# Peptides against a protein of PDB entry 4DOW, part 138

Target 1, 157 residues: chain A of PDB entry 4DOW
Amino acid sequence: TFSWVGRPLPNRKQFQQMYREICMKINDGSEIHIKVGQFVLIQGEDNKKPYVAKLIELFQNGAEVPPKKCARVQWFVRFLEIPVSKRHLLGRSPPAQEIFWYDCSDWDNKINVETIIGPVQVVALAPEEVIPVDQKSEETLFVKLSWNKKDFAPLPP

## One batch from the design tools (peptide; made by RFdiffusion4, then SolubleMPNN)

Design b2_p28_8_s3
Fold by OpenDDE base, seed 5:
Structure b2_p28_8_s3 (fold): chain B 157 residues (1-157), chain A 28 residues (1-28)
Amino acid sequence: as target 1 above (157 residues)
Amino acid sequence: MEKELEEKKREEERKEAIKEFIERLKKV
């Protein structure tokens, strides 16, 4: 169950209410608060393949009937989601914890908040920084580069 | 073959890490 936290933010969009924070009630009834700017895991059809996204906006879409709690996100991709023919462009074998900023517009960046599994830690690193791959950081994902379907590049500013 | 195996291994490691993370979230 998801519920808005706080009052709606001022916005210019008719039939939309924007929020800074949402409350996620999990199985045991406890609550996790998620804010704009945080990273989340998004459930796909494959339970074993969640997506990683940064929350850009939280909003209730009044254009839908009934109104839907939604989010606008920045997507990240896993190495194995990159075409085999292009993977060599990375020039290395990334660790499992590495993800890439998806620098494309072909993916819908609007999601239903019900697809949010929970928050996840994502750390941006410089290219020369080593991605720590240990038990302590197993829950942390790391991003160094973007992927735009053509090549890898430094992270967008 | 070796490359494919390595890729699969990486994917499984990621899945496991995420799974562990999710389980941790459920406990809070």
Scores: peptide ipSAE 0.026, ipTM 0.454, DockQ to the pose 0.023
Fold by OpenDDE base, seed 1:
Structure b2_p28_8_s3 (fold): chain B 157 residues (1-157), chain A 28 residues (1-28)
Amino acid sequence: as target 1 above (157 residues)
Amino acid sequence: MEKELEEKKREEERKEAIKEFIERLKKV
């Protein structure tokens, strides 16, 4: 179950109410608050593993009946989600914890909040920095580069 | 206080799930 936290943010968008925070209630009764700017795991399609995304906007879409709780996200991709024919462009074998900023507009960046599995820790690193492989970092994802379906590049600002 | 403990427990469980997810990625 998802519910908005706080008052709607001021906006002039028709059929939209924007929020800063949403509450995810878990079966055990606990609650997880997720805010704009946080990284989340999104439910994958079919048997695919979860996607990684950064929350950019939280909003209720009043154009739908009933209104839907939605989010606008910045997508990230895992190395194995990149076509095999393009992986060599990285010039190295990345650890499984490395993800890439998806610098394309072909993916719909609007999601239903119900697809959110939960928050995840993502840390940005410089290209020269080594990804830690200690027990503390095993639950953390790392991003160094962007992927635009053509090549890898430094992260956008 | 009880709620905070439950939230902490859930957070730890979530972290473990993420850890397992990453480990599965390593095995692919």
Scores: peptide ipSAE 0.143, ipTM 0.680, DockQ to the pose 0.041
Fold by OpenDDE base, seed 2:
Structure b2_p28_8_s3 (fold): chain B 157 residues (1-157), chain A 28 residues (1-28)
Amino acid sequence: as target 1 above (157 residues)
Amino acid sequence: MEKELEEKKREEERKEAIKEFIERLKKV
């Protein structure tokens, strides 16, 4: 289950109450707090692997009956989510820890918070920086480039 | 101290789950 943490933030969006933090209650009774700006894993469809996203906004959608807890996200894509015919454009075989900033607007960036599996660590690196491959960094994902369905490029500001 | 230890344990379990996820990413 999910519950809001703290007071609603000031905003002008009709039917929306914005928040900075949400609490995710897990089966064992423990709680995980997730904040705007953090990265999360999102449930895939059926047996598909989870998606990676950065939380941009947390809000309750009052236009729905009953109101829904939602988030706006920046999507990231994994290398294997890129069409096989275009993977060569990267010019290298990336490690499994590398993800790419999805620089397209064709994907809906609004999600239900119920699809959040949990938080994940993502670190931005310069293209020339080496992705560390050790046990301490094994739980961390890394982003160097964006993907706009046509080519890879430096990260947008 | 017990709560802190439990929180650390949960964090380690979560990290392990992420590691498992990354390992699955290696499988095409």
Scores: peptide ipSAE 0.168, ipTM 0.668, DockQ to the pose 0.038
Fold by OpenDDE base, seed 4:
Parts: sequence; C-alpha cells; structure tokens
Structure b2_p28_8_s3 (fold): chain B 157 residues (1-157), chain A 28 residues (1-28)
Amino acid sequence: as target 1 above (157 residues)
Amino acid sequence: MEKELEEKKREEERKEAIKEFIERLKKV
C-alpha cells in the first residue's frame, strides 16, 4: 500500500498533484518513506530482474481513470541489459554493482508507484574512482557513466 | 528499548533484502 506523505506541492499542472514523499507499507506492517531524489528498485517486466531508477517526481495523475499514484523517474541500466554487441565499448569489465545512467528518451519514464520494490542506495562516482567492494558497500550500486544506446559517456549534468 | 531493537531489526532485514536483490541482479 502506498500513501502520500505531506501536502501536495504547489504546481500549475492540470490533473497532477505533486508530492515530495510517499509512504510504502510493506507486508510486515512496517512503513518505508521514499522521497523525490532517492533511488528505487522497480519491478521488472514479467519475471525479469528489477530495474533501477531515480525518483524525479511523485505525483497523482488525475488524468487517468481511476487516478493513479505515479512517479517520474530517471532510468538506469545494468551492464547485462546492454546489447552484447555494444558491451565492448566500455573497454573494461565492470563490477557487478555498476549501473549506467540511461541517456535515452525512448523509455517511458512514468511508472506506477506500485511497481516500486523499495529504496536502494546509488552512489555517483567519477570515472576514475574505484568502486568499493567492502561489506558496507555490498548493498550499494554505483554509477560512473551514461549509456545512450550508442556509446558510454560521462554522466550528464 | 525493545521498540528500538525491533526497529533496528526491521531495518537490518530490509537492508538484507535489498542486498539479496542486488545479488540477484549480479547473476546472469
């Protein structure tokens, strides 16, 4: 179950009520609050592995019937989601914890919040920085580069 | 004290769950 936290943000968007925070109630009754700007795991299609996304906006979409609790996200991709024929462009074998900023507009960046599995930690690193592999970072994903279906590049501003 | 312990436990369980998800992501 998902519920809005706080009052809607002032905005002029018709049929949209924007929020900073949403509450996710999990099966054990505990509640997790997720805010705009945080990273989340999103349910994969069918039996596919979860996706990683950064929450850009949280909003209720009144244009839909019934209204839907939605999020606008910045997608990230895993190395194995990149076509095999393109992986060599990275020039290295990335650690399993590395993800890439998806710098394409072909993906719908609107999701239903019900697809959110939970928050995940994502840390941006400079290309030259080493991805840590210590115990404290095992639950952390790291991003250095973007992927635009053609090549890898430094993270967009 | 007990409530705090329970909250810590839940937090650790959540972290572990996320860790497991990440581990699954690492697998082909």
Scores: peptide ipSAE 0.169, ipTM 0.653, DockQ to the pose 0.039; fails the geometry check

## One batch from the design tools (peptide; made by RFdiffusion4, then SolubleMPNN)

Design b2_p29_1_s1 (from b2_p29_1, 21 letters changed)
Fold by OpenDDE base, seed 3:
Structure b2_p29_1_s1 (fold): chain B 157 residues (1-157), chain A 29 residues (1-29)
Amino acid sequence: as target 1 above (157 residues)
Amino acid sequence: MEEELLQKQLESEKREEELKEQWKELHNL
């Protein structure tokens, strides 16, 4: 289950109550809090790896009946989510931990918070920086580049 | 007590990080 943490932020959008933090209660009864600005795993389809996203906004959509707990996200893509025909544009074989900033507007960036699996650590690196290969790094995703469906590029500011 | 609150916050943070790691492992990141 998901519940809002704290008071709603000042309303900038009609019919939306924005929050800074949401609480996830998981199966064992434990709770985890996720905040705006953190990265999360979003439920994938079937046997596919979860999607990666950065939480930009947490909001209750009052325009829907019943109101839904939603998030606005910045999507990231895994290398294997990139079309096979375009993967060569990277010019290298990325490690499994590498993800890419999705620089397109074709994906709906509003999600139901119920699709959130949990938080994940994402670290931005400069293109020249080496992704560490150790046990600790296996739990961390790294982003160096953006992907705009045409080519890879430096991360947006 | 402020100390108790701090301790709870630290424990919560630790738990959240542990859960993050568990989820990462579970979902084969």
Scores: peptide ipSAE 0.032, ipTM 0.504, DockQ to the pose 0.023
Fold by OpenDDE base, seed 5:
Structure b2_p29_1_s1 (fold): chain B 157 residues (1-157), chain A 29 residues (1-29)
Amino acid sequence: as target 1 above (157 residues)
Amino acid sequence: MEEELLQKQLESEKREEELKEQWKELHNL
């Protein structure tokens, strides 16, 4: 289950209460707090891989009936999600830990918080920086570039 | 080269799914 942490932030959006933090209660009663700005794994569709996203906003959408706890996210994409015909534009074979900033607005960036699996570590690197491969960093994802459906580019400022 | 690239990416996808499941197990989800 998910519950809001703290008081709602001042917001002018009608029927939307914004929050900085949400609590995910685990089956054993333990709690994990997730904050705006953190990276999370999002439940994929059936037989689909999990998605990686950065939390941009946490809000209760009162315009829905019943009201839903939602998040607005920045999506990341995997290399396999890049069309085969355009993969060569990267000019290299990316390691398994590399993801790409999805620089498009065609995807819905609103999710239900119930789809959040948990936090994940994502580190931004310069293009020349080497992605570390060790046991400690094995669970860490790295982003160097954006993908805008046309080409790869440096990360947005 | 293309086959090798595809294979590496498939392994990446598998790894991410495994991480998801491991995380869920760790947190009893």
Scores: peptide ipSAE 0.081, ipTM 0.673, DockQ to the pose 0.019; fails the geometry check
Fold by OpenDDE base, seed 2:
Structure b2_p29_1_s1 (fold): chain B 157 residues (1-157), chain A 29 residues (1-29)
Amino acid sequence: as target 1 above (157 residues)
Amino acid sequence: MEEELLQKQLESEKREEELKEQWKELHNL
């Protein structure tokens, strides 16, 4: 179950109420709060790892009946989500913790909040920085580059 | 209507449990 936290933000978008934070309640009764600007895991397909996204906006879509709780996101891709024929363009074998900024507009950036699994830590690194591989860092994802379906590039501003 | 509401509730609970397990697995919990 998902519920809004706080009052709606000032917004000029018709039929949309924007929020800073959402509460995710799970079966054991515990609650997790997620805010705009944080990174989340999104439910993937069967036998696939969850998708990774940064929350850009949280909003209730009043144009739908009934209204739906939605988010706009910036997508990231895992190395294994990149086509096999293009993986060689990276020039190295990345650790499993590395993800890439998806610099393409072909994916719908609007999601239902019900697809959110939970928060995840994502750290931006310079190309020369080493990705830590230890027991504590295994849950942390790292991003150095973008992927635009054609090639890898430095992160966008 | 009661059966439909119950089924939707059961499906929601099942999904939330699956999501919770996936989250725990990814965070080594």
Scores: peptide ipSAE 0.026, ipTM 0.449, DockQ to the pose 0.052
Fold by OpenDDE base, seed 1:
Structure b2_p29_1_s1 (fold): chain B 157 residues (1-157), chain A 29 residues (1-29)
Amino acid sequence: as target 1 above (157 residues)
Amino acid sequence: MEEELLQKQLESEKREEELKEQWKELHNL
């Protein structure tokens, strides 16, 4: 179950109410709050790893019937989501923990909040920094570069 | 009152971190 936390933000968009935070309620009654700017895992296809995204906006879309709780996200891509023919452009074999900022507009960046699995830790690194590969860092994802479907590039500002 | 509220917030944060770990494990991160 998802519910808004706090008051809606000032917004000029008709039929949309924006929020800073959403609450996820789990079966145990436990709750987790997710805020704009945090990274989340999004439900993927069966037997595939979840998608990784950064929450950019949280909003209720009142134009839909019934109104839906939505989010706008910045997508990240996993190395294995990159076409095989272009993976060589990275020039290295990345660890499984590395993800890439998806710098393309072809993906729908609007999601239903119900597809959010939970939060995840994503750390931005400089290109020269080494990604730790140990038990302590196993649950952390790292981003060094962007991917624009043509090439890898430094992270956008 | 302020201290109690702070403690509750800290506990909540800890619970959230635990949940994060559980989700990471569940989804094979």
Scores: peptide ipSAE 0.026, ipTM 0.475, DockQ to the pose 0.022; fails the geometry check

Design b2_p29_1_s2 (from b2_p29_1, 22 letters changed)
Fold by OpenDDE base, seed 2:
Structure b2_p29_1_s2 (fold): chain B 157 residues (1-157), chain A 29 residues (1-29)
Amino acid sequence: as target 1 above (157 residues)
Amino acid sequence: SEKELLEKQEESKKKEEELKKQWKEIHNL
């Protein structure tokens, strides 16, 4: 289950009540707090790895009955989510921990918070920086480049 | 109390280890 933490932010949009933080209650009864600006894993399709996203906004959608707890996200893509015919454009074999900023508007950036699996650590690196492969970094994803369905590019500002 | 602080720290560590385990499982590591 998901519940809002703290008081709502000033309304920016009609029927949308915005928040800074949400509480996720997991199976063992413990609670995880997730904030705007953090990265999360989103439930994927059957037999697929979870999607990676950065939380941009947390809001309750009051236009729906009943109201739904939602988020706006910036998507990231895994190398294996890129079409096979385009993977050669990277010019290298990326480590499993590398993800790419999805620089397209064709994906809906609105999600239901119920699709959130949990938090994940994402670190931005310069293209020339080496992705660390050690026990401390095994649970960290790294982003160097964006992907716009045509080519790889430096990260957006 | 010091005892309560230690218990909270132990619970936090256990929770962190469980989350790490779940993460590794999800990513097949």
Scores: peptide ipSAE 0.159, ipTM 0.621, DockQ to the pose 0.020
Fold by OpenDDE base, seed 4:
Structure b2_p29_1_s2 (fold): chain B 157 residues (1-157), chain A 29 residues (1-29)
Amino acid sequence: as target 1 above (157 residues)
Amino acid sequence: SEKELLEKQEESKKKEEELKKQWKEIHNL
């Protein structure tokens, strides 16, 4: 169950009410608040790992019938989501914790908030920085590079 | 009671460990 937290933000977008925060009620009855700017796991397809995304906007889309609670996201991709034929372009074998900023516009960046599994910690690193492998970092994903379907590059500004 | 607090703490710890395990499984860590 998802519910808006706080009052709608002032905006001029017709049929859209924007919010800063959403409350996710988990099966155990606990509540998690997720805010714009945080990273989340998004439900993948059957037998696929969850997608990783950064929340850019939270909004209710009143143009849909019924209205939908939505988010606009910046996608990240896992190394295994990159075509096998292009993985060599990285020049290294990344750790499982590494994700890549998806620098393409071909993916729909609008999601239904119901697909959000929960929050995840994502840390940006410089390309030369080593991904830490310790107990504290085990639950953290790291991003060093972008992927634009052609090559890897430094993160967008 | 102190006993109840300890039990709750243990349950919380177990839950956290399970969530961590699930997270690792999801991310193949």
Scores: peptide ipSAE 0.117, ipTM 0.567, DockQ to the pose 0.018
Fold by OpenDDE base, seed 3:
Structure b2_p29_1_s2 (fold): chain B 157 residues (1-157), chain A 29 residues (1-29)
Amino acid sequence: as target 1 above (157 residues)
Amino acid sequence: SEKELLEKQEESKKKEEELKKQWKEIHNL
């Protein structure tokens, strides 16, 4: 189950209550708090790895009946999500931990919070920085570049 | 109490470890 943490933020959007934090209660009764600005794993399709996203907004959509708890996200894309024909444009074989900032608007950036699997650590690196491959970094995803469906580019500002 | 705080910290740590485990499972690591 998902519940809002804290008071709604002031906003100008009618029928939307914005929040900074949401609580995920899992089956064992434990709670995970996720905040705006954090990175999360989003439920993927069957037999696919989950999507990676940064939470930009958390909001209750009052325009829906019943109201739904939603998030607006910045998507990241895994290398294997990039079309095979375009992967060569990277010029290297990325480690499994590398993800790319998805610099396109064709994906719906609104999700139901129920699709959130949990938090994930994402670290931005300069292109020249080496992605560490050690046990300490196994749980961390790294982003160096953006992907705009045409080519790879430096991260957006 | 200090004991309760420690217990809470231990529970938190355990939860973090579980999340890490789940993460590894999800990513096939």
Scores: peptide ipSAE 0.139, ipTM 0.621, DockQ to the pose 0.021
Fold by OpenDDE base, seed 5:
Structure b2_p29_1_s2 (fold): chain B 157 residues (1-157), chain A 29 residues (1-29)
Amino acid sequence: as target 1 above (157 residues)
Amino acid sequence: SEKELLEKQEESKKKEEELKKQWKEIHNL
């Protein structure tokens, strides 16, 4: 179950109440708080790895019936989600921990918060920095580049 | 009690280990 934390933020958007934080209650009864600006795992298709996204906005959409708890996200893409014919453009074999900033507008950036699996740690690195593969970083994803469906590029500012 | 604290710590460690295993499976690490 999901519930809002704190008071709605002042906004001018009709039928939308914006929030900074949401509480996710998991099966063991514990609660996880997720804030705008954090990274999350989103439920993928059956037998596929979860999607990775950064939370940009948390809002209740009152224009829908019934009202839905939603998020606006910045998508990331895993290397194996990139078409096979384009993977060679990276020029290297990335570690499993590497993800890419999705620099396209063709994906819907609005999600239902019910698709959130949980938080994930994402660290931005410079191109020359090596991705650590030790025990301390095994639960961390790393991003160096963007992907725009045509080529890889440096991260947007 | 000290016993209850030790039991709680052991349960916490077991949960952490299970979460780490699940994480590795999800990300193929």
Scores: peptide ipSAE 0.159, ipTM 0.602, DockQ to the pose 0.018

Design b2_p29_1_s3 (from b2_p29_1, 23 letters changed)
Fold by OpenDDE base, seed 4:
Structure b2_p29_1_s3 (fold): chain B 157 residues (1-157), chain A 29 residues (1-29)
Amino acid sequence: as target 1 above (157 residues)
Amino acid sequence: MEEELLELQKKSEEEEKKRKEEWKKLYEL
């Protein structure tokens, strides 16, 4: 269950109401507040790991029937989501916690908020920095590079 | 892009820290 938190932001877009924050109620009855700018896990396909994304916008799309609570996101990709034929371009075997900034516009960046599983911690690192893999960081994902379907590159400043 | 991520990361970490502290208090009660 998802509900908007706070008042709609000033918006000139017809049929869209923008928000800064959304509340998701989880199974135990507790509530998690998620804000624009935070990172989230998004429901993947069957037997696949959740997708990772940064929330860019939260909005209700009134043009749809019924109106839907939506988000625009910046996608990240896991190493295993990269085509096998191109994985060698990384030049190393990344830890499972490494993700990559998806630097392409071919993916739809609009999602239904109902696909959000929950928040996740994402830490940006310099390419030369070591990804810590310990119990304290087991739930944290790390990003060093972008992926543009052709090659890996350092994150732009 | 990196700078933006770092800023958001910092904010997220601060919020997470606060949440953890709140949970700790709840469990101690």
Scores: peptide ipSAE 0.012, ipTM 0.415, DockQ to the pose 0.016
Fold by OpenDDE base, seed 1:
Structure b2_p29_1_s3 (fold): chain B 157 residues (1-157), chain A 29 residues (1-29)
Amino acid sequence: as target 1 above (157 residues)
Amino acid sequence: MEEELLELQKKSEEEEKKRKEEWKKLYEL
């Protein structure tokens, strides 16, 4: 279950209320708060790893009946989500913790918040920096490059 | 899994300032 935290932000969009934070109620009754700007895991396909996204906006869509709690996101892509025929363009074998900024508009950036699994830590690294693979960092994802369905490119410095 | 999510939240919150600095140079969302 999801509930809004705080007052709605000023918004001119008809039938949409904007928020900074949402609360996830977990099975054990615990609550997790997620804010705009944080990274989250989104429900993937069966037996596949979750998608990774950065929250851009949190909003309730009142144009739908019943109203839906939604988010706009910036997508990231895992290496294994990239077509096999194009993976060689990276020129290296990335660790499992590496993700890529998805620099395309073909994916719908609007999601239902119910697809959010939980928060995740994402760290930006320079291309020359080594991704740590120790026990302490296994929960962290790392991004060095963008992917635009054609090639990889460095992130802005 | 719930425990893992709580741990992830804690780590995310602790590193939030760092992440903001890392991403401020990236695309404005």
Scores: peptide ipSAE 0.017, ipTM 0.445, DockQ to the pose 0.022
Fold by OpenDDE base, seed 2:
Parts: sequence; C-alpha cells; structure tokens
Structure b2_p29_1_s3 (fold): chain B 157 residues (1-157), chain A 29 residues (1-29)
Amino acid sequence: as target 1 above (157 residues)
Amino acid sequence: MEEELLELQKKSEEEEKKRKEEWKKLYEL
C-alpha cells in the first residue's frame, strides 16, 4: 500500500495535488519512505530487469476516477535495453551496473506509484572514473553518459 | 544537469544511510 507523507505542496496544476514524499508499506509490515529526487526501481515486464528512474514529481491525479497516486520520472536505460544494432556505438562493453540517462521525450514519464519496487542507489561518474564492482557496490548503479536513441553523449550540465 | 544529478545522488546517499542506521537501531533494540 502507498500513502502520502506530509501536506500537499502549493501548485497550479488542475486536479493535481503535489507531494514531497510517499510511504510504501511492504509485506512484512515495514515502511519505506521515498522522496522526490530519489532514484527508484520500476517493475519491468516478464523476464525483464526493473526499469530505473529518478522521481521528479509525486502527485495525486484527481482527474481520474478513482484518483490515482502518480509520479513523474526521468528515465534511465540499461545497456541491454538499448537495441542490439546500436550498442556498438558505446565503443566498449559496459559493466552490468552501468545505466544511461535517457535523453528523449518519446517515453511516457508518468507512472503509477504501485509500479515502484523500491529505492536504488545511483552514482554519477566522470568518464575517466572506474565503476567499482565489489560486494559493497553490487546493488549500486552508475551513470556516465546519456542516450538519445541516436548516440551516447556526456551527461547534460 | 550533471551537477544537479551529483547533488541528487549525494542527497540520496545521505537518506539511504539514515534509513539503514534507523533500521540498525531498531534491530538492536
């Protein structure tokens, strides 16, 4: 189950109440708080790894019946989500922990919060920095580049 | 935007550390 934390933020969007934080209650009864600006894993399709996203907005959509708890996100893409024909453009074989900033607007960036699996650690690195692959960082994802469906590029400023 | 991402990751790391410490305290009780 998901519940809002705190009071709604002032906003001008019709039928939307904005929030800073949401609480997800998991099966064992424990609670996980997720805030705007954090990175999350989103439920993938069958036999696929979860999607990675940064939370931009948390909002209740009152235009829907019943109202839905939603999020607006910035997508990241895993290397294996990039078409096979385009992967060579990276010029290297990335570690499994590397993800890419998705620099396109063709994906719907609105999600239902029910698709959130949980938070994930994402670290931005300079191109020359080595991605650590040790026991401490096995669950940490790293981003160096963006992907715009045409080519890889340095992260935007 | 890279600078923004760095700021966000630092904040996320701090929050994650806080959460882990809170859980650790709960299990020690």
Scores: peptide ipSAE 0.013, ipTM 0.430, DockQ to the pose 0.017; fails the geometry check
Fold by OpenDDE base, seed 5:
Structure b2_p29_1_s3 (fold): chain B 157 residues (1-157), chain A 29 residues (1-29)
Amino acid sequence: as target 1 above (157 residues)
Amino acid sequence: MEEELLELQKKSEEEEKKRKEEWKKLYEL
């Protein structure tokens, strides 16, 4: 169950109410608050790892019937989501914790908040920095580069 | 969500193994 936290933000978009924070109630009854700017895991397909995204906007879309709680996101991609034929362009074998900023507009960046699994920690690193691989940090994802379906590049400004 | 994070951790080793195998194939071509 998802519910908005706080009052709608000033917004000029018709039929849309924007919010800063949403509350996710999980099965045990506990609540997790997720804010714009945080990273989240999004439900993947069966037998696939969840997608990683950064929340850009949280909004109620009143143009839909019924109104939907939505988010606009910046996508990240896992190495294994990159086509096999292109993976060599990285020039190295990344650890499982590494993700890449998806620098393309071909993916719909609007999601239903119902697809959010929960928050995740994402840390940006310089290319020369070593990704820590230990049992304690296995839950943390790291991003050094972007992927634009053609090549890898430094993170966008 | 905790279960999902744990699942991510559990599958991490499998993912690494798969990735290594894929890279081996890539360089053996």
Scores: peptide ipSAE 0.024, ipTM 0.392, DockQ to the pose 0.024; fails the geometry check

